# Peptides against a protein of PDB entry 4ASU: the designs that were tried, part 259

Target 1, 270 residues: chain A of PDB entry 4ASU
Amino acid sequence: ATLKDITRRLKSIKNIQKITKSMKMVAAAKYARAERELKPARVYGVGSLALYEKADIKTPEDKKKHLIIGVSSDRGLCGAIHSSVAKQMKSEAANLAAAGKEVKIIGVGDKIRSILHRTHSDQFLVTFKEVGRRPPTFGDASVIALELLNSGYEFDEGSIIFNRFRSVISYKTEEKPIFSLDTISSAESMSIYDDIDADVLRNYQEYSLANIIYYSLKESTTSEQSARMTAMDNASKNASEMIDKLTLTFNRTRQAVITKELIEIISGAA
Target 2, 83 residues: chain B of PDB entry 4ASU
Amino acid sequence: FTFASPTQVFFNSANVRQVDVPTQTGAFGILAAHVPTLQVLRPGLVVVHAEDGTTSKYFVSSGSVTVNADSSVQLLAEEAVTL

## One batch from the design tools (peptide; made by RFdiffusion4, then SolubleMPNN)

Design b2_p25_3_s3 (from b2_p25_3, 11 letters changed)
Fold by OpenDDE base, seed 1:
Structure b2_p25_3_s3 (fold): chain B 270 residues (1-270), chain C 83 residues (1-83), chain A 25 residues (1-25)
Amino acid sequence: as target 1 above (270 residues)
Amino acid sequence: as target 2 above (83 residues)
Amino acid sequence: LMEELEERLRKREEELREKLERQRE
């Protein structure tokens, strides 16, 4: 490689390193906010799930309609965030199909659709776009919940799949159940809750759905920003190592060129 | 007893003596070892009576309250403020 | 002749170094 080629490559990598460092800082700021907002959201979301966990709601085997909600975003450069959710969705869909259930999919974020559209296009009900630019609000979750309820798909049971935040360096793809009004109403374990009005239960189910979606969005956002920060840090380190290697090559090549020129001067060949 | 909104936690797995909540059917008092129930909140006043005798007041918007068989209580409001 | 040659070599080396540094910038 000529000195010119090495120099051009060095300049390019240095520019990439500047970009990745800047992106790291942006991701770090968004992560800090997301983590702060996740604390109350987790208590709220776990509280909403408590009824379903404690009541141990079981869906009858004859019920065949299952909804999978995958939660991610539209934005890339965040490691395995999207692929992890998609992998879990594929696994769940395959297991449900093997059990003879009908599976429909909802994608929160365009990346889920991008990964799954080739293999699961017929199962998609709707994809929500423009996810990940702004922190999710309860209003956003309510809109998603309302769209699900108005989709006309009368699911019996569902699964919401998202990345749960563990630490700045760790997330885990999790699944939480969602239930239809009919499934909740017919559950034997709900018999201990006396004199629940049907309208009350419907309102509760709708509110609970919004709560769970909100919780999943907050977990997903925090995980994504953390993963992006890590990815950008890794990219910056890789760029640094490459710069060091190329700099050494440049110096060696420069010395060789100088030596050659000196020999030519001494020999009188020029 | 857990009482939270999407953005704020007021109580997290706390022990309380009594919680008064505004429901669509009227005011509802939740005592220790209350029977399992599920209600939807209307806008109104929540009063939490702590074991030490302290009383805290909150205004809530819509939401839900659940009392489980294990005596755990989840009070979830879309919006809530300390009064 | 040797002194003149050494001076020429020194000047050329300096020119080459400057040229290489400018290409780095």
Scores: peptide ipSAE 0.007, ipTM 0.809, DockQ to the pose 0.005
Fold by OpenDDE base, seed 5:
Order: C-alpha cells, then structure tokens, then sequence
Structure b2_p25_3_s3 (fold): chain B 270 residues (1-270), chain C 83 residues (1-83), chain A 25 residues (1-25)
C-alpha cells in the first residue's frame, strides 16, 4: 500500500471514529432518559399483566389462531437487538405451527419486517414504521392497539415479544401473553369476575392491550439505546485500534521510502 | 395496592385501608377482601385511605382497576395527578 | 460490523456533504 492509500484510510477511519463517538453520546443521552421513563412504565405494565398471571388464563387446544407481536424499532447499529426478537419470533412461530396453530405476525418497527419478510411474508398482518426516533408515548401504544383490534384478525391468543431491559450491558428477549376478548370471557378462571359488564370487559381489554404494548415499547427502547451505546463504544475502540495499527504501518512505510531515497542519493552521487 | 400512570407511580404494592375509585358504573370503595372485579375508570377523584388514617386525593382520567382474588389491587390510570 | 458501519457512515457523510454544498449554494 502506498503512503497515500494509508493516509486516505487513516482519514476515513478517524472520521468514522468521530461519528461513532458522537452517536455514542447521543445514545447515552437517550438511554438515560429511557431508563428514567422505564421505571414507572414497568410498574404500570407489570400491573396490567397481573390479571393474566393471577387468573392463569388457558386457551383451549381447539383454538388455533395465534398472534405474534414483535417489538423493536426502525433503527440499526444496536447489536443483536432486532435479531434477538426475530429469532424468538421464528422459534415461537415454528413451535406453534408444529402444534397445528395458525400464526400471524405483527411487526412493531421496520427492522422486524426486514429480517422476517422473506421467510414469513405470508404471515405478516401489518408492520408499524417510524418507531424509535422519539420516545414512545402511551398515545403511540394506543394507536398500535387500536390498529391491531381493527385488523380483522380474530386471534384466540397471542404473544408479544420484546427485549426486557436488565442493565446497561444486558437485555433479555421475553414473551408476554395477550388474549382476545373472547378468550378472556370464556376462561373458566375468570368465573370469579362474572359480574362484569361486557362493555366494561371490552374497554378493559383495550386498555390492557395498550398497556402491554406501551410497556414493551419502553423496555425495547431502553434496551436498544443501551445496546447502541455499547455498539458505538465498541466501534470507536475498534477504530482507535485500527488507527494505531495503520499509523505504525505508515511510519514503517515512510521510513522505508526515506531509506530508499537516501540510497538513491548516495548511489547517484557516486 | 398499586396505583400508577404510564409516567408516574403513586403506590407500588402498598397496604392501604380503602381506595375510592370513580368507575363508569359509579364510584365505589375498595376495602380489604373486596370481591374480585374488573372496572374501567371514568374521569374523577381517587381517594386513598392509608392504614395510618391519612388520606390522599388524586384526579384520574380513563383507565382500569383490578381487584384480584388474592386482594391485590391494580389501579392503572392513563393520566393521574395529585391533588 | 465495522464494514457495515463504514458503508452506512460513508453514505451518511455523502448526504451531509450534499446538504452542506446545497447550503453554500
């Protein structure tokens, strides 16, 4: 490689390092905010799931329609955030299919579609785009919930798959159940709630769906920003190492060129 | 007793004496060992009666309230403010 | 990861340069 080639590469990597460092700082700021906002969101979301956990709702085996909601975002450069969700979705879809269930998929964030569209295109109902630019709001979750409920797909049970935030260096892909109104209404374990008006139950389920979606978005966002921060930090470090290596190569090459020139001068003066 | 909005937590697994909630079917008080029920909130006043006799007032928008068989209660409001 | 990042960053840099050139025009 010529000195010019090495210099060009050095300049390019230095620019990349500047960008990755900047992106790290942006991700760090977003992470800090997301983590703060996740605290109440987690209490809220876990509270919403309490009914389903305590009621131990069972879906009859004869019910075949299953909905999978994958939660991620539109933005890349965040490590395995999207692939982890997609992997879990694939696994769940395969298991359900093997059990004779009909599976439909909803993607929250364009990255889910990007990964699964080729293999699961026929199973997709809808993909929500423009996820991840702004922190998710309850309004956003409500819109998604409403679109799901209005999709016309009458699922019996479902799964929402998202990355749960553990720490700045750790997330876990998890699955939470979602149930249709019919499944809840027909569940034997719900008999202790029998004096509930049908309209009340419908509204309750709408809130429950919005609540879990909101919760999942907050967990996903926090996990994503943390992962992006880590990814950008790693990229910056890798760039630094490459700069050091190339700088050494540059210096060696420069010395070789100088030596060659000196030899030519000495031999020509002879 | 858990009382939260998407953005704020007021009570997290707390023990309270009574919670008065505004529901679409009317306001009712949740006491210890209340019958399991699901309700939807209407905009109105929530009053939390603590075991020590203190009372706290909140205004809530829409949402849900769950009373479980194990006497746990989840009050989840879309919006809530301390009054 | 670095190659993908390099490609994405190169595209973004080109976009930014084009925007800067348009502002100077």
Amino acid sequence: as target 1 above (270 residues)
Amino acid sequence: as target 2 above (83 residues)
Amino acid sequence: LMEELEERLRKREEELREKLERQRE
Scores: peptide ipSAE 0.015, ipTM 0.823, DockQ to the pose 0.016
Fold by OpenDDE base, seed 4:
Structure b2_p25_3_s3 (fold): chain B 270 residues (1-270), chain C 83 residues (1-83), chain A 25 residues (1-25)
Amino acid sequence: as target 1 above (270 residues)
Amino acid sequence: as target 2 above (83 residues)
Amino acid sequence: LMEELEERLRKREEELREKLERQRE
């Protein structure tokens, strides 16, 4: 490689390092906000899931329609965030298919579609785009919930798959159940709630769905920003190492060129 | 007793004496060992009676309230403010 | 992996530059 080539590469990597450092800082700021907003969202979301955990709602075996909601975003450069969700979705879809269930998929964030489009295109109902630019709001979750409920797909049971935030260095892909109104109303374990008006139960389920989606979005966002921060930090370190290596190569090449030129001058061969 | 909005937590697994909630079917008081029920909130006043005798008032918008068989209660409002 | 990252980062930089230029406009 010529000195010019090495210099060009050095400049390129230095620019990349600047970008990755900047992105790290942006991700850090977004992470800090996401973590703060996750605290109440988790209490709210876990509270909404409490019924399902305590009631031990079972879907009858004859019920075959299953909905998978994968939650991620449109944004890349966040490590295994999207692939982790997609992997879990694939696994769940395969297991459900093996059990004779009909599976439909909703993607929250364009990255889910990008990963699964070739293998699962026929199973997609809808993909929600423009996720991840702004922190998710309850309004966003409500829109997703409403669109799901209006999709015309009458699922019996569903799975929402998202990355749960553990720490700045750790997330876990998890699955939470979602149930249709019919499944909830017919569940034996819900018999203690039988005096509930049908309209009340419908409205309750609408809120429950929105609540769970909101929770999943907040967990996903926090996990994503943390992972992006880590990824950008790693990229910056890798760039630094490459800069060091190229700098050494540059220095060696420069010395060789100088030596060659000196020899040519001394020998008169120039 | 858990009382939260998407953005704020007021009570998290707390022990309370009584919670008065505005529901679409009418206002009702949740006492210890209340029968399991699911309700939807209407805009109105929530009153939390703590075990120490203190009373806190909140205005809530829409939402849900769950009373479970184990006496756990989840009050989840879309919006809530302290009064 | 690094080449892919470089390409992605370059694209992102271009996108960011375009966004900044649009905001100045």
Scores: peptide ipSAE 0.019, ipTM 0.823, DockQ to the pose 0.017; fails the geometry check
Fold by OpenDDE base, seed 2:
Structure b2_p25_3_s3 (fold): chain B 270 residues (1-270), chain C 83 residues (1-83), chain A 25 residues (1-25)
Amino acid sequence: as target 1 above (270 residues)
Amino acid sequence: as target 2 above (83 residues)
Amino acid sequence: LMEELEERLRKREEELREKLERQRE
């Protein structure tokens, strides 16, 4: 490589490093906010799941319609955030299909569609875009919940798949159940609950769905920002190493060029 | 007893004497060992009676309340403020 | 002749180094 080529490459990598460092800082700021907002959201979300855990809701085997909600975002450069969710979605869909279930998919964030569209296009009901630019609100979750409930797909049970935040360096892809109104109302374990009016139960389930979606969005956002911060840090380090290597190459090449020119001068002067 | 909004936690697995909640079917008090029930909140006043006799008041917009067989209670409001 | 050659060589080396350093910027 010529000195010019090396210089051009150095400039390019330095520019990439600047971008990755900037993105790291942005991700760090968003992560700090997301982590703060996740604390109450987790209590809220876990609280919303308490009924289903305590009541041990079972879906009859003859019920065949299953909904999978995958939660991620529109934004890349965050490690395995999207692929981990998609992988679990694929696994769940395959398992359900093998069990004779009908599976439909909702994607929260365009990246889910991007990954799964080729193989699962016929199973998609809807994809929610414009996710990840701003922190998710309960209003956002409510909109998603409403769209789901009004989709016309009468699922029996479902699962929401998202990345749960563990630490700044760790997340885990998890699945939480969602149940239809009919499944809840017909569950034997729900018989112990007194004075459950049909309208009350309907409204309750609407809140429950919104709650779990909100929770999943908050977990996903925190995980994503943390993962992006890590990814950008790694990219910056890799760029730094490459800069060092190229700098050494540049210096060696420079010396070789100088030496060659000096030899030519000596040979020409003789 | 857990009482939270999406943005704030008021109680997290706390022991309380009584919680008064405004529901669409009417306001009711949740005592220890209350029968399991599901309710939807209407805008109104939540009153939490602590075991030490302290009373705290909150205004809630909408949401849900769950009383489980194990006497655990989840009060989840869309919006809530301390009064 | 040797002294003159050494001076020419030194001068050219310096010029080349400066040129290469400018290309690095």
Scores: peptide ipSAE 0.009, ipTM 0.811, DockQ to the pose 0.005

Design b2_p25_3_s4 (from b2_p25_3, 15 letters changed)
Fold by OpenDDE base, seed 4:
Structure b2_p25_3_s4 (fold): chain B 270 residues (1-270), chain C 83 residues (1-83), chain A 25 residues (1-25)
Amino acid sequence: as target 1 above (270 residues)
Amino acid sequence: as target 2 above (83 residues)
Amino acid sequence: LAERLAERLRRREEELAEKLARQRA
């Protein structure tokens, strides 16, 4: 490589490093916000799941329709965030299919569809796009919930798959159950709940779905921003190492050129 | 007793004496060891009576309330403000 | 490093929020 080529590469990598550093800072800011907003959202979300955990709702074996909701975003450069969700979705879909269940998929965020489209295109009901530009709101979750409920797919049971935030360096892909109104109303474990009006229960389930989606979005967002921050840090470090290597190569090449020129001068061939 | 909105937590696994909630079927007082129930909130006043005798008032827009068999209560409001 | 950066940014945001809250009061 000529000195000019090395210089061009150095300039390019330095620019990439600047971009990755900037992206790291942006991700850090978004992470800090997301983490703060996750605290109440987690209490809220865990509260919404409490019924299902306590009631131990069982879906009858004759019920065959299962919905998988994968929660991620549209945005890349966040490590294994999307692939982790997609991997678990695939695993769950395969397990359910093996159990003779009908599986439909909803993707929250375009990346889920991007990963699963080739293998699971026929199972997709809908993909929600424009996820990840702004922090998710309860309104966003409500829209997703409403669209799901209005999709015409009458699932019996479902799974919402998302990355749960553990720490700045750790997330875990989790699965939480969602249940249809029919499933919850028919569950034996629900018999302990006193004379619940059907309309009340319907409304309750609508809130529950929105609540769980909201929770999942908040967990996912926090995990994503943290992972992006880490990914951008790693990219910046890798760029730094490459700059160092190229700088050494540049210096060696420069010395070789100088030596050649000196030899040419000394030999009188110039 | 847990009382939260999507953006704010008012109570997290707290022990309270009584919670009055506005439900679609009317006002409902949740006491210790209340029968398990599910209700939907209507816009209105939530009153929390703490064990220390403190009474706190909140306005809620909509949401749900769950009373479980283990006497745990989840009050989840879409919007809630302290009064 | 990431944690430190996040914490620094959080503090700055909190400071900004406090300033904004003081301006509204």
Scores: peptide ipSAE 0.000, ipTM 0.820, DockQ to the pose 0.021
Fold by OpenDDE base, seed 2:
Structure b2_p25_3_s4 (fold): chain B 270 residues (1-270), chain C 83 residues (1-83), chain A 25 residues (1-25)
Amino acid sequence: as target 1 above (270 residues)
Amino acid sequence: as target 2 above (83 residues)
Amino acid sequence: LAERLAERLRRREEELAEKLARQRA
């Protein structure tokens, strides 16, 4: 490689390093906000799931329609965030299919579709795009919930799959149950909740779905921003190491060129 | 007793004496050992009576309230403000 | 002697170029 080639490569890597450092700072700012907003959202979301945990709602085995909701975003450069969700979705879909269930998939964020489209295209109902540019709101979750409920797909049970935030260096892909109105209304364990009006239960279920979606979005966002910050930090470090190596190579090559030129001058082959 | 909105937590697994909630079927008071129920909130006043005798008032929009068999309560409002 | 030194320097330059090319791949 000529000095020119090394110089060009150095310039390119330095530019990449500047970009990755900038992206790290942006991700850090978004992470700090997301983490603050996750605290109340977690209490809210976990509160919504409390009924399902306490009532131990069971779906009859004869019910075969299962909905999988994968929660992610449209934006890359965040490590294994999207692939982790997609992997869990694939595993769940395969297990359900092996059990003779019909599986449909909803993707929140375009990256899930990008990963699963080739293998699961026929199972996709809808993909929600424009996720991850702005922090998710309860309004966003409500829109998703309403679209699901109005999709015409009558599922019996479902699973929402998302990355739960643990720390700045850790997330875990988790699954939470989604139940249809019919499944909730027919559950034996719900008999202790006497005199629930059907309209009340329907409305309750709409809120429950929106709440769970909102919670999952907040967990996912926080996990994503943290993972992006880490990924950009790693990229910046890798770029730094490469710059150091190339700089050493440049200096050695430069010395070799100078030595060659001196020899040519001294030998008169110049 | 848990009372939260998507953006704010007012109570998290707290012990309270009574919670008055505005529901679509009517306002009712949730006491200790209240029967399990599910309700949907209507816009209105929530009153929380603490064990120490303090009373806190909140305005809530839409949402849900769950009373479980274990006497745990989840009050989840889309919007809530302290009065 | 000068030609031998020049040839050694050329070989070193080529080795460095190959190492750089492998790092690109």
Scores: peptide ipSAE 0.000, ipTM 0.805, DockQ to the pose 0.006
Fold by OpenDDE base, seed 3:
Structure b2_p25_3_s4 (fold): chain B 270 residues (1-270), chain C 83 residues (1-83), chain A 25 residues (1-25)
Amino acid sequence: as target 1 above (270 residues)
Amino acid sequence: as target 2 above (83 residues)
Amino acid sequence: LAERLAERLRRREEELAEKLARQRA
């Protein structure tokens, strides 16, 4: 490689390093906000899930329609965030199919569709795009919930799959249940909740769905921003190491060129 | 007793004496060992009575309330403000 | 803002439904 080639490559890598450092800072700012907003969202979302945990709602085996909601975003460069959710979705879909269930999929974020398009395209009901550019709001979750309820797909049971935030360096892909109004209304364990008006129960389930989606979006966003910050830090370190190696190569090549030129001058072969 | 909105937590697994909630079917007071029930909130006043006799008032827009068999209560409002 | 977002999401759903309908045809 000529000195010019090495210099050009050094300039390119230095520019990449500037971009990755900038992206790290942006991810760090978004993470700090997401973590603050996750605190109340977690209490709110876990509170909404408390009924399903305490009532131990079971779906009869004769009920065959299952919905999988995968939660991620449209944005790349965040490590294994999207692939982790997609892997869990594939596993769940395969297990349900083996049990003779009909499986439909909703993707929150375009990356889920991108990963699963080839193998699961026929199972997708809808994909929500433009996720992850702005922090998710309860309004956003309500729109997703409303769209699901108006989709005309009469599922019996569902699962929402998302990355739960543990720490700046750790997330875990988790699954939470979603139940249809009919499944809740017919559940034997709900008998302890006597004299529930049908309209009240419908409205309650609409809120429950929106609450769970909102919670999942907040967990996913916090996990994604932390993972992106780590990925951009690693990319910046790798670029730094490559710059150091190329700088050494440049110095050696420069010395060799100078030596060659001196020999040519001394030998009169110029 | 848990009382939260999507953006704010007011109570998290707290012990309270009584919670008065505005529901679509009517206002009711949740006491200790209240029967399990599910209700939806209408816009109105929530009053929390602490064990020490302190009373706190909140305005809520909409949401849900759950009373479980274990006497745990989840009050989840879309919007809530302290009065 | 919620209404604008709902409208944008609805438009995208319509676009997706059209794409799905074209893939099934």
Scores: peptide ipSAE 0.017, ipTM 0.823, DockQ to the pose 0.057; fails the geometry check
Fold by OpenDDE base, seed 5:
Structure b2_p25_3_s4 (fold): chain B 270 residues (1-270), chain C 83 residues (1-83), chain A 25 residues (1-25)
Amino acid sequence: as target 1 above (270 residues)
Amino acid sequence: as target 2 above (83 residues)
Amino acid sequence: LAERLAERLRRREEELAEKLARQRA
C-alpha cells in the first residue's frame, strides 16, 4: 500500500471513530433517561400482569389462534437487540405451528419486519414504524393496543416478546402472555372474581393490553440504548486499534520510502 | 397494595387499611380481605388509609383496579397526582 | 530485506566516498 492509501484509510477510520463516539454519548443520554422512566413503568406493567399470573388463565387446546407481538425499534447499531427478539419469535412461531396453532405476527419497530420478512411475511398482520426516535409514551402504547384490538384478528392467546432490561451489560429476551377478552371471560379461574360487567371487563382488558405494551416498550428501549452504548464503545475501541496498526504501518512505509529515496540519490539514479 | 401510574409509583406492595377508589359503577371502598373484583376507574379521588392512620388523597384519571383472592390490590391509573 | 538493503547502502556509501575522494585528488 502506498503512503497515500494508508493515509486515506486512516482518515476514514478516524471519521468512523468520531461518529461512533458521538453515537455512544447520545445512547448514554438516552439510556439514563430510559432507565429512570423504566422504574415506575416496571411497577405499573408488572402490576398489570399480576392478574394473569394469579388467575392462571388457561387457553383451551382447541383454541388455535395465537398472536405474537415482537417489540423492538426502527434503529440499528445496537448489537443483538433485534436478532434476539426475532430469534425468540421464530422459535415461538415454530413451536405453535408444531402444536397445530395458527400464528399471526405483529412487529413493533421496522427491524422485526426486516429480519422476518423473507420467512414469515404471510404471518404479519401489521408493523408499527417510527419506534425508537423518542421515548415511548403510554399514548403510543394505547395506539398500538387499539390498532391490535381493531385489526379484526380474533386471537385466543398471544405472546409479547421483548428484551427485559437487567443491567447496563445485560438484557434477556422474555415473553409475556396476552389474552383475548373471550379467553379471560371464559376462564374458569376467573370465576372467583365477582360478577363483573361485560363492559367493565372489556375496558379493563383494553387497559391491560395498553399497560403490557407500554411496559414492554420501556424494557425494550432501555435494553436497546444500553446495548447501543456498548456496541458504539466496542466500535470505537476497534477503530482505535486499527488506527494504531495503520499508524505503525504508515511509519514503517515512510521509513522505507525515505530509505529508497536516499539510495536513489546516492546511486545517482535520480 | 400497589398504586402506580406509567410515570410514578405511589405505593409498591404496601399494607394499607382501606383504599377508596372512584369506579365507573360508583365509589368503592377496598378493605382488607375484600372479595376479588375487577373495576375500571373514573376520574376522581382516591383516598388511601394507611395502617398508621395517615390518610393520603390522590386525583386519578382513567385506569383499572384489581382485587385478588390473596388480598393483593393493583390500582393502575393512566394519570395520578397527589393532592 | 532491510538488513540486505542497509548493507547495500553501506557499500554504495563507501563506493561514493571513494569516488569523492578520487575527485578531490
Scores: peptide ipSAE 0.000, ipTM 0.808, DockQ to the pose 0.003

